Peptides against a protein of PDB entry 8PQO. Designs and how they scored, part 164

Target 1, 252 residues: chain A of PDB entry 8PQO
Amino acid sequence: VLLKEYRVILPVSVDEYQVGQLYSVAEASKNETGGGEGVEVLVNEPYEKDGEKGQYTHKIYHLQSKVPTFVRMLAPEGALNIHEKAWNAYPYCRTVITNEYMKEDFLIKIETWHKPDLGTQENVHKLEPEAWKHVEAVYIDIADRSQVLSKDYKAEEDPAKFKSIKTGRGPLGPNWKQELVNQKDCPYMCAYKLVTVKFKWWGLQNKVENFIHKQERRLFTNFHRQLFCWLDKWVDLTMDDIRRMEEETKRQ

## One batch from the design tools (peptide; made by RFdiffusion4, then SolubleMPNN)

Design b1_p23_6_s3 (from b1_p23_6, 15 letters changed)
Fold by OpenDDE base, seed 5:
Order: sequence, then C-alpha cells, then structure tokens
Structure b1_p23_6_s3 (fold): chain B 252 residues (1-252), chain A 23 residues (1-23)
Amino acid sequence: as target 1 above (252 residues)
Amino acid sequence: MPLLESVYRDLGLFLVELLLKYD
C-alpha cells in the first residue's frame, strides 16, 4: 500500500472551485475521443451517511473499444472493466476504483477535502497516527513548468502566462503562493487529495503503486492548470448553470 | 471527482501489460 497526499493550491475560492471543477471536467471530456461510449452508469443517487450528504455514483468503464485489438484479444475477462464508485459531498469527495479481474488485489482510493487555506493543514483526512506517518505530502505547483511533461505542455494552459480578464488573477510568478497572503482580494484554496493505492501481487506492488501515483500526479497537475487557465470561462457560471449544461449534454 | 476516460484507458493498458508479462 502506498499513500500520498497531493496538495493543490489554487488562487480560487472553495465555492468557485466547485463550479470550475465541474466545468473543467466537462470541457476536458469533450476533448477526449469516443465520447461517453463504454461508460455504464449503474447507480446515480443521493446519499446521506454519518452527516455526510451528497451524490453517489457507480460507473463501469468498459475499455474494450478503447484499446488496440491485440490488447482486447489478449486481455483476461474483466481486466478491461474498471469500476468507479464516487461519493460526492462537496467540499468532500471520495472515489474508489477497482478492476473486475484484479478484485481485492487492486484498489485506488482518492479522498479529497477542499479547504480555504494554503495547504498547511496536517492530516486533514483524520488518519490514525500510524497511518499518517507513512503518508508523503506532495505539493503540486500549477505554475511550475518543470512539473509538466513536455508532451503535456500547452502555452494556453500555462498559469505562468495566463491573465484572467474577469478577475485580474495571474499570471502566477515563482512566488505566487507567498504573494497570495498579501493579496486581500484574491481568494485561495487547497485541494487535499489523499490517494491510496493498493496492489497485492508479490514483487509488483511497488512498481504498480508508484506508476499509478505518477499518473495521478500528472492528472492533477494538468487538470488544475487547465482549471485555472479556463477561469474566465466558468467564473461567472452558477451551479445551476452547470447543472443545466450537464442536462443538455445528457440529451445529446 | 470522476476521472477522464483516457486515464482509465491508460490504466487498463498498463494492467493488461502486467498480466501478459507476469501471468
């Protein structure tokens, strides 16, 4: 088991982020091939448990049509079916990812708290001390180009170059996080993303777990760079606007 | 929240690759 807590600091408020995240997910999804093909929604319902109220979703990603033919032909039954269970109770969210073939030998859990701070809280997910001491805290700086792979880099998605016309935020210089403290009119938040990766196959656990963490970090970095650089597109939207957009997408 | 399908595709490819090498 390998645990890392990724802390993504953004010059947006927690309330703004709720809109921005949903918009950015939708926008990023439009850029992907195949649309919603291969995604099966098993459950989508409200839930309430232990004071946590939100939306629960269970989706299956059938990847058979998304991989090369030779992979599909050689893949064991269930290996290309990924289950995603999500509990969305913003500002808290939990996602559990499993695979039909791997069963209990494979688990990715992503638990996120969105807090109006600069990533200074320790153990925001309230782990036991023994577990917490094994968690690596990883700070993601969306303005740091060195954290972005060259193949992922786009100038129009570079926070170090972007200037929001609507808010005046950006570009983000090397010390932008420290400067936020002195900017009274600029909101900020941190997404604390605790990622738990479990892979039980002997001799492969470290390889697989580290690989998955690298992919998650890459995803978080690129996504939040986009989110910030798309600020002018979503900052004036409301949650109702987002919901209407989502409903319209479902009709298509 | 929900991850992009491309991420799951890459994950699936990686898992199959592992299975082919070790199982």
Scores: peptide ipSAE 0.267, ipTM 0.837, DockQ to the pose 0.741
Fold by OpenDDE base, seed 1:
Structure b1_p23_6_s3 (fold): chain B 252 residues (1-252), chain A 23 residues (1-23)
Amino acid sequence: as target 1 above (252 residues)
Amino acid sequence: MPLLESVYRDLGLFLVELLLKYD
């Protein structure tokens, strides 16, 4: 098991981020090839547990049509079915990812707290001290180009170049996080993303777990760069607007 | 947060590659 807490600082408020996240997910999904075919929604319902109230979703990603034919033919039954269970109680979210074939031998858990701070809180997910001491804190700086792979880099998604017309935020210079402390008119938040990766195959645990963390970090970095650079597209949207966009995405 | 389908596709491919190599 490998745990890392990714801390993503953003020059947006917690309330703004709720809209921006949903918009950016929808927009990114529209840009993907093949549309939403292969996604099955099993459950989408309200939940209440231990004082936590939100929306629970269970989706299955059927990847049979998304992989090469030879992979589909050789893949064991269930190997190309990925289950995503999500508990959305914003500003808290939890996502659990499993695979039908691997069963209990494979787990990705992503727990996120969105806080109106600069990523200074320790153990925001309230782990036991013994567990917390094994968690690596990883800061993602969306303005740091060195954290972006060359193949992922797009100038139009570079926070160091982007200037929001509607809010006046950006571009983000090398010391933008330190400058936020002194900018009373600019909101800020941190997404504390605790990622737990478990892969129980002997001899492959460290390799696979580290690989998955590398991919998650890449995803979080690129996604939040997009979210910020798309600020002018979503900052004036309402939740009703977002719901309409989500319905349109489902039809693709 | 929900992940993109493309990420799950890559994950699926990675898992199948492991299965083919070690099983």
Scores: peptide ipSAE 0.220, ipTM 0.822, DockQ to the pose 0.739
Fold by OpenDDE base, seed 3:
Structure b1_p23_6_s3 (fold): chain B 252 residues (1-252), chain A 23 residues (1-23)
Amino acid sequence: as target 1 above (252 residues)
Amino acid sequence: MPLLESVYRDLGLFLVELLLKYD
């Protein structure tokens, strides 16, 4: 088991982020080859549990058509089916990822709290003290180009180059987080993403768990760079606008 | 919240490669 808490600081408010996240997810999905083909939505319904109210989704990502033919032919049954269960109760969200073939031997859990702070809270997910001792806190700096792979880098998605016309935010210099404290007119938040990775195959735990964390970190970094650089596209949208856009996309 | 399909694809490929190598 390997736990890390990724803390992503952004120069946006918690309320703004709700819109920006949904917009950016939709936009990023459109940019991927194949679109939504291979994604099966099993459940999409409201839920209420222990005072938490939100939307529950269960999706299956069928990857058979997304991999080379020889991989598909050699893959064990169920190995290319990824299940994603998500409980979205913004500003809290939980996602559980499993694989049909691996069953209980594989699990990725991502729990996110969005807080109006600069990533200074400890144990926001309220883990037991013994468990919290094993969590590494990892700060993601969206302005730090060294954290981005060369193959992922795009100038139009570089927070160090972007200037928001609508809000005046950016570009983010090397000391942008320190400067943010002195800018009382600029909102800020932190996404606390606790990622739990379990892979129970003896001798491969560390290799697989570290690989998954590397991929998650890469995803979080790139996504939030995009989210910020797309600020002018979504900052004036409302949640109702987003819902309408999602409905229109489903009809296409 | 939801992850991109490309991330799951890469994860799936990695897992299959491991399975073919070690099992």
Scores: peptide ipSAE 0.237, ipTM 0.828, DockQ to the pose 0.692
Fold by OpenDDE base, seed 4:
Structure b1_p23_6_s3 (fold): chain B 252 residues (1-252), chain A 23 residues (1-23)
Amino acid sequence: as target 1 above (252 residues)
Amino acid sequence: MPLLESVYRDLGLFLVELLLKYD
């Protein structure tokens, strides 16, 4: 098991982020090729558990048509079916990713708290001390180009170049976080993303777990760079606007 | 945190390749 807490600081408020996240997910999805075929929504309903109220979703990603034919032909049954269970209770969110073939031997859990701070809280997910001491804190700086793979880099998604016309935020220089403290009118938040990766095959656990973390970090980095650089597209939207957009998309 | 299908695709590919390599 490998645990890392990714802390993503953003010059947006927690309330803004709720809109921005949903917008950016939708926008990023539109930019993907192949459409939404292969995603099966099994459950999408409200839930209440232990005082937590939110939306529960269970999706299956059927990847058979998304991989090369030879991979599909050789893949064990269920190996290309990934289950995503999500509990969305913003500002808290939990996502559990499993695979039908690997079963208990494979788990990715992503638990996120969105807090109006600069990533200074320790153990925001309230892990036991013994567990928390094994968590690596990883700070993602969306303005740091060195954290972005060359193949992922896009100038239009570079926070160091972007200037929000609507908010005046950006570009984010090397010391943007320090400067942000002095900008009383600029909100900020941190997404604390605790990622638990479990791969139980002996001899491969470290390799696979580290690989998955690398991919998650890459995803978080790119996504939040996009989220910020798309600020002018979503900052004036409301949650109701997002809901309408989602409904309209579902009808298409 | 909702994830993109492409991320799962890459994950799936990785897992299958791993399975094929190590049985």
Scores: peptide ipSAE 0.248, ipTM 0.831, DockQ to the pose 0.747

Design b1_p23_6_s4 (from b1_p23_6, 15 letters changed)
Fold by OpenDDE base, seed 5:
Structure b1_p23_6_s4 (fold): chain B 252 residues (1-252), chain A 23 residues (1-23)
Amino acid sequence: as target 1 above (252 residues)
Amino acid sequence: MPLLESVYLDIGKFLYDLLKKYL
C-alpha cells in the first residue's frame, strides 16, 4: 500500500472551484479521444450518510475495447472491468476504484478535502497517527513548468503565462503562493487529495503502485493548470449553468 | 470524471500489459 497526499493550491475560492472543476471536467472530456466509450453508469443518485450529503455514482469501465486483442483473449473474467464508486459531497469527495478480478488485491482510493487555506493543514483526512506517518505530502505547483511533462505542455494552459481578464488573476510567477498571502482580494484554496494505492501482487506491488501515483500526479497537475487557465470561461457560470451544460452533453 | 476516466483506462491498459507478461 502506498499513500500520498497531493496538495494543490489554487488562486480561486472553494466556491469558485466547484464550478470550475465541473466545467473543466466537461471541457477536458470533449477533447479526449474515445470519450465515454466503454463507460457504463450503474448508479447516479443523491445520498445522505453520517451528515454527508451529495451525489453517489457507480460506473463500470469496460476496458475490452481499450486493450490489444491478445490481452482481451487471455484476460480472466472480470479483469477488464474497473468499478468506480464516487461520493461527491463537495467540499468533500471520495472515489474508490476496484477491479472485479483482483478483488481485494487492487484498490485506488482518492479522498479530497477542499479547504480555504494554503495547504498547511496536517492530516486533514484524520488518519490514525501511525498511518499518517507513512503518508508523503506532495505539493503540486501549477505554475512550475518542471512538474509538467513536455508532451503535456501547452502554452495556452500555462499558469505562468495566463492572465484572467475577468478577475485580473495571474500570471503566476515563481513566488505566487507566497504572494497570495499579501493579496487580500485574491481568494485561495487547497485541494488535499489523499491517494491510497494498493496492488497486492508479489514482485509488482511497488512498481504498479508508484506508476499509479505518477499518473495521478500527472492528472492532477494538468487538470488544475487547465482549470486555472480556463478561469474566464467558467468564473461567471453558476451551478445551474453547469447542470444545464451537463444535461445538454448527455443528450448528444 | 472524464480525466480520471482516461487515467484509469491508461492504468488498466498498463496493468493488462503487465498481466500478459505473467500469464
Scores: peptide ipSAE 0.037, ipTM 0.728, DockQ to the pose 0.529; fails the geometry check
Fold by OpenDDE base, seed 2:
Structure b1_p23_6_s4 (fold): chain B 252 residues (1-252), chain A 23 residues (1-23)
Amino acid sequence: as target 1 above (252 residues)
Amino acid sequence: MPLLESVYLDIGKFLYDLLKKYL
């Protein structure tokens, strides 16, 4: 098991982020060819548990059509079915990914707290001390181009180049986080993403767990760069606007 | 088309790469 807490600082408020996240997810989904293919939504309903109230989703990703024939032919039954269970009680979110074949031997869990701070809170997910001491804190700087793979880089999604016309935020220079503290009119937040990865196959555990973390970090980095650079597209949207967009996307 | 979770927009590609590497 490999745990890392990714801390993504953004020059947006927690409330703004809720809109921006949903917008960016929708937009990214539109841009991804075949992104919805093979995705089955089993459950999408409100939930309430232990004072936590939000939206629960259960999705299955059927990868049979997404892998080469030889992979499909060699894959055991259920190996190409990925279950994603998500509890969205913003500002808290939890996602659990499992695989039918691997069962308890595979887990990706992502627990996110969105806080109006600069990533300074320790153990925001309230892990036991023994568990927390094994968590690596990883800061993602959306302005740091060196954290972006060349193949992922787009100038229009570069926070170091983007200037929001509507808010005046950006571009984000090398010291943007330090400067942000002195900017009374610019909100900020941190997404604390505790990622738990388990891949219990002898000889491959560390390799796969590290690989998954690498991919998660990549995803978080790229997504939040997009989120920020799309600020002018979503900052004036309401949650109702987002809901309408989601419904329109579902009909596509 | 259902919306993908923000974290897993590229889950198909990710899993494909994983399978290709280890399978």
Scores: peptide ipSAE 0.044, ipTM 0.747, DockQ to the pose 0.289
Fold by OpenDDE base, seed 1:
Structure b1_p23_6_s4 (fold): chain B 252 residues (1-252), chain A 23 residues (1-23)
Amino acid sequence: as target 1 above (252 residues)
Amino acid sequence: MPLLESVYLDIGKFLYDLLKKYL
């Protein structure tokens, strides 16, 4: 098991981020080749548990059409079905990813707290001290080009070049996070993303767990760069606007 | 937060490449 807490600081409020996240997910999904193909929504309902109230979703990603023929032919039954269970009680979210074939031997859990701070809280997910000491804290800087792979880099998605017309935020210089403390009119938040990866296969555990973390970090970096650079597209949207966009995407 | 399907594809491809190597 490998745990890392990714801390993503953004020059947006916690309330703004809720809209921006949903917009950016929808937009990114539209840009994916064959977006929505092979995704089955089993459950989408409100939930209430232990004082947490939100939306529960259970999706299956059927990867049979997305992998090479030789992989499909060799894959055990259930190996190409990925289950995603998500509890969205914003500002808290939890996502659990499992595979039908691997069962308890494979787990990706992503727990996120969105806080109106600069990533300074320790153990925001309230882990036991013995567990917390094994968590690596990883800061993602959306303005740092060195954290972006050359193949992923787009100038129109570079926070160091982008300036929001609607809000005046950006561009983000090398010391933008330190400067936020002195900018009274610019909201800020941190997404604390605790990622737990388990891959129980002798000889491959560390390799696969580290690989998954590398992919998650890449995803979080690119996603939040997009979210910020798309600020003018979503900052004036309401939650009702977002719901309409999601419904339209489901019909495509 | 729902993850992008592309992440699952990358993981799947990696895993099955490994399976092919050890079968």
Scores: peptide ipSAE 0.036, ipTM 0.724, DockQ to the pose 0.581
Fold by OpenDDE base, seed 3:
Parts: C-alpha cells; structure tokens; sequence
Structure b1_p23_6_s4 (fold): chain B 252 residues (1-252), chain A 23 residues (1-23)
C-alpha cells in the first residue's frame, strides 16, 4: 500500500472551484473521442450518511473496446471491468476504484478536502498517527512547467502565460504562491487529495503502485492547469448553469 | 472522470511492457 497526499493550490475560492471542476470535467470529456463509450452508470442518487449529504455514483468502465483484440482475448473474466464508486459531498469527495478480477488485491482510493488555505493543514483527513507518518505530502505547482510532460504541454493551458480577463488573475509567475498572501482581493484554496493505492501482486506491488501514483499526479497537474486557464469560461457560471449544461449534454 | 480511461489504458500498457521485459 502506498499513500500520498497531493496538495494543489489554486488562485480560486472553494465556491468557485465547485463550478470550475464540473465545467472542466465536462469540457475534458468532450475533448476525448469516445469518452462516454463503455461507461455504464449503475447508480446516480443523493445520499445522506453521518451528517454527510451529497451525490453517490457507481459506474463501470468496460475497457473491452479500448484495448487491442489480443488483450481482450487473453484477459480473464472481469479484468477489463473497472468499478468506480464516488461520494461527492463537496467540499469533501471520496472515490473508490476497484477491479472485478483482482477483487481486494487492487484498490485506488482518492479522498479530497477543499479548504480555503494555502496547503498548510496537516492530516486534514484525520488519519491515525501510525498511518499518517507513512503519508508523503506532495505539492503540485500548476505554474511549474517542469512538472508537465512535453507530450501533455499546451501553451493555451499554461498558467504562466494565461491572464484572466474577467478576474485579472494570472499569469502565475515563479513566486505566485508567496504573492497570493499579499493579494488580499485574490481568493485561494487548496485541494488536499489523499490517494491510497494498493496492488497486491507479488513482485509487482511497488512498481505498479508507484506507476499509478505517477499517473494520478500527472492527471491532477494537467486537470488543474486546464481548470485555471479556463477560468474566464466558467467563473460567471452558477451551479444551476452547470446542471443545465450537463442535462443538455446528456440529450445529445 | 473521463480522464480515468486514459489512466487505466496507461496501466495496461505499463503491465504489457513489464511482461515483455521479464517474460
């Protein structure tokens, strides 16, 4: 098992982020060819548990159409079915990813708190001390080009080049996080993303767990760069606007 | 969410590459 807490600081408020996240997810989905193909939604309903209220989703990603024929023919039953269970009670979110074939030997859990701070809180997910001492804190800097793979880099998604016309935020220079403290009119937040990865296959555990973390980090980095650079597209939208857009997209 | 598909495809490719290297 490998645990890391990714801390993503953004020059947006927690309330703004809720809109921006949903918009950016929808936009990213449109940019992927066949993005909805092979996705089965089993459950999508409101939930209430222990004072937590939100939306629960259970999706299956059927990867059979996404892999070469020879992989499909060799794959054991259930190996290409990925289950995603998500509890979205913003500003808290939890996602659990499992595989039918691997059962308890495979787990990706992502727990996120969105806080109006600069990533200074320790153990925001309230782990036991013994567990917390094994968590590596990883800061993601969305302005740092060196954290982006060359194949993923787009100039239009570079926070170091983008300036929001609507808000005046950006471009994000090398010391942008330190400068935020002095900019009283600029909101800021941190997404604390605790990622738990388990891949319990002898001889491959460390390699696969580290690889998955590398991919998650890459995903978080690229997504939040997009979210910021798309600020002018979503900052004036309300949650009702987002819901309407989602409904319109489902009808197409 | 749609970004998860790319992650899983990369995992599959990684595992395939490992199998080619060690088997």
Amino acid sequence: as target 1 above (252 residues)
Amino acid sequence: MPLLESVYLDIGKFLYDLLKKYL
Scores: peptide ipSAE 0.031, ipTM 0.699, DockQ to the pose 0.291; fails the geometry check

Design b1_p23_7_s1 (from b1_p23_7, 17 letters changed)
Fold by OpenDDE base, seed 3:
Structure b1_p23_7_s1 (fold): chain B 252 residues (1-252), chain A 23 residues (1-23)
Amino acid sequence: as target 1 above (252 residues)
Amino acid sequence: PETITMEMAMTIANLVIENYLKY
């Protein structure tokens, strides 16, 4: 098991982020090759548990049509089905990813707190002290081009080049995080993403767990770069606007 | 909302299949 807490600082408020996240997820999904084909939504319902209230979703990614025929024929039962269970109680969110074939031998868990700070809170997810000692804190800087793969880089999604017309935020220079403290009118937040990866197969555990973390970090980096650079597209939207957009998308 | 991309899902599935075929 490998745990890392990714801390993503953004020059937006927690309230703004709620809209921006939903918008950016929807937009990013539209840009994916093959769209939503192969994604089945099994459950989408409100939940209440232990004082937490939010929306629960259960999705299955059916990958049978996304792999070559020979791979499909050789794949064991359930290997091409990935389950994503998510509890969205913003500003808290939890996602659990599993595979039917691997059962208990595979787990990706992502727990996120969104806080109006600069990533200074320790153990925001309230782990036991012994468990917390094994968590690496990783700061993601959305303005740092060196953290972005060349194949992922787009100039229109570069926070170091983008300036918001509506808010005046950006571009983000090398010391943008330090400068935020002095900018009283610029809101900021941190997304604390605790990622737990379990891959219990002999000889591959460490390699695969580290690989998955690398991929998650890549996803978080790219997503939040997009979110910021799309600020002018979503900053004036309300949650009701987002809900309407989601409903319209479902009708297509 | 969804947390993983299709690319990530495919990556996971490929790892599972590759490991299965190895053993």
Scores: peptide ipSAE 0.244, ipTM 0.833, DockQ to the pose 0.651; fails the geometry check
Fold by OpenDDE base, seed 5:
Structure b1_p23_7_s1 (fold): chain B 252 residues (1-252), chain A 23 residues (1-23)
Amino acid sequence: as target 1 above (252 residues)
Amino acid sequence: PETITMEMAMTIANLVIENYLKY
């Protein structure tokens, strides 16, 4: 098991982020090849547990049509079905990813707290001390081009070049995080993403767990760069606007 | 909420399949 806590600092408020995240997820989904094809929503319902209230979703990613025929023919039963269970109780979220073939031998868990700070809180997820001492804290800087793969880089999604017309935020210079403290009018937050990766196959555990973390880091980096650079598209939207957009997307 | 992309899903599946075939 390999645990890392990714801390993503953004020049937006926790309240703004709620809208921006939903917008950016929807926008990113539209831009993906194949869209929602192969994604089955099994459950989408409200939940209440231990004082936590939110929306529970269970999705299955059926990848049979997304892989080459020879892969489909060689794949063991359940290998091409990925389950995503998500508990959305913003500002807290939890996502659990499993595979039918791997069963208990594979797990990706992502637990996120969104806090109105600069990523300074320790053990925000309240792990036991013995577990917390093994967690690596990783800071993601959305303005740092060196953290972005060349193949992922787009100038229109570069926070170091973008300036919001509606808010005046950006571009983000090398010391933007330090400068935020001095800018009383600019809100900020940190998404604390505790990522747990479990891969129990002997001899491959470390390699695969590190690989998955690398992919998650890449995803978080790219997503939040987009979220910031799309600020002018979503900053004036309300949660009701987002809900309407989601309903319209489901009908299409 | 955290949602995986289709690309990530395919990456995971490919990893599982590749390791199944090798070991």
Scores: peptide ipSAE 0.261, ipTM 0.839, DockQ to the pose 0.775; fails the geometry check
Fold by OpenDDE base, seed 4:
Structure b1_p23_7_s1 (fold): chain B 252 residues (1-252), chain A 23 residues (1-23)
Amino acid sequence: as target 1 above (252 residues)
Amino acid sequence: PETITMEMAMTIANLVIENYLKY
């Protein structure tokens, strides 16, 4: 098992981020090849558990049509079905990813707290001390070009080049975080993403777990760069607007 | 809320399959 806490600092408020996240998820999904083909939404309902209230979603990614025929033929039963269970109780959310074939031998868990700070809180997820000492804290700087793979880089999604017309935020220079502290009118937050990766296959555990973390980091980096650079597209939207947009999309 | 991309899903599936074939 490999745990890392990714801390993503953004020049947006916690309240703004709620809208921006939903918008950006929807937009990113549209930009993906296949437009979500093979994704089954099994459950999408409100939940209440232990005082936590939010939205629960269960999605199944059916990848049979997304892999070559020979892979499909060789794949064991359930190997091409990935389950995503998510509990969205913003500003807290939890996502659990599993595979039907791997069962208990595979787990990706992503737990996120969104806090109005600069990523300075320790153990926001309230892990036991023994567990917390094994968590690597990883800071993602959305303005740092060096953290972005060349194949992922887009100039229109570069926070170092983007300036929000509506808010005046950006571009984010090398010292943007320090400058942000001096700008009383600019909100900021940190998304604390605790990622737990379990891949319990002998000889491959560490390699695969590290690989998955690398991919998650890549995803978080790209996503939040997009979120910021799309600020002018979503900053004036309300949660009701987002809900309406989601419903409209479902009807198509 | 967190969601995975299809790319990530495929990556995971590939890892699973590769491991299955390897062992």
Scores: peptide ipSAE 0.253, ipTM 0.839, DockQ to the pose 0.761; fails the geometry check
Fold by OpenDDE base, seed 1:
Structure b1_p23_7_s1 (fold): chain B 252 residues (1-252), chain A 23 residues (1-23)
Amino acid sequence: as target 1 above (252 residues)
Amino acid sequence: PETITMEMAMTIANLVIENYLKY
């Protein structure tokens, strides 16, 4: 098992981020090859448990049509079905990813707290001290080009070049986080993403767990760069606007 | 809400299949 806490600082408020995240997820999904083909939503319902209230979703990614025929023929039963269970109680969110074939031998868990700070809180997820000492804190800087793979880089998604017309935020210079402390008019937040990766197959555990973390870091970096650079597209939207957009998308 | 990409889903599936074939 490998745990890392990714801390993503953004020049947006916690309330703004709720809209921006939903917008950016929807937009990113449209840009993906296949446009949601093979994704089944089994459950989408409100939940309440232990004082946590939010929306529960269960999605299955059916990958049979997305892989070559020879892969499909060699794949064991359940290997091409990925389950995503998510509990969205914003500003808290939990996502659990599993595979039908691997069962308990594979897990990706992502637990996120969105806080109105600069990533200074320790153990925001309230782990036991013995567990917390094994967690690596990883800071993601959305303005740092060196954290972006060349193949992922787009100038229109570069926070160091983008300036929001509607808010005046950006571009983000090398010291933007330090400068943010002195800018009383610019809101800020940190997304604390505790990522737990478990892969129990002997001999491959460390390699696969590290690889998955690398992919998650890449995803978080690119996503939040997009979210910021799309600020003018979503900052004036309300949660009601987002809900209407989601309903319209479901009808298509 | 956090969601995985299709790319990530494919990556996971490939890892599972590769390991299945190896062992």
Scores: peptide ipSAE 0.268, ipTM 0.845, DockQ to the pose 0.771; fails the geometry check

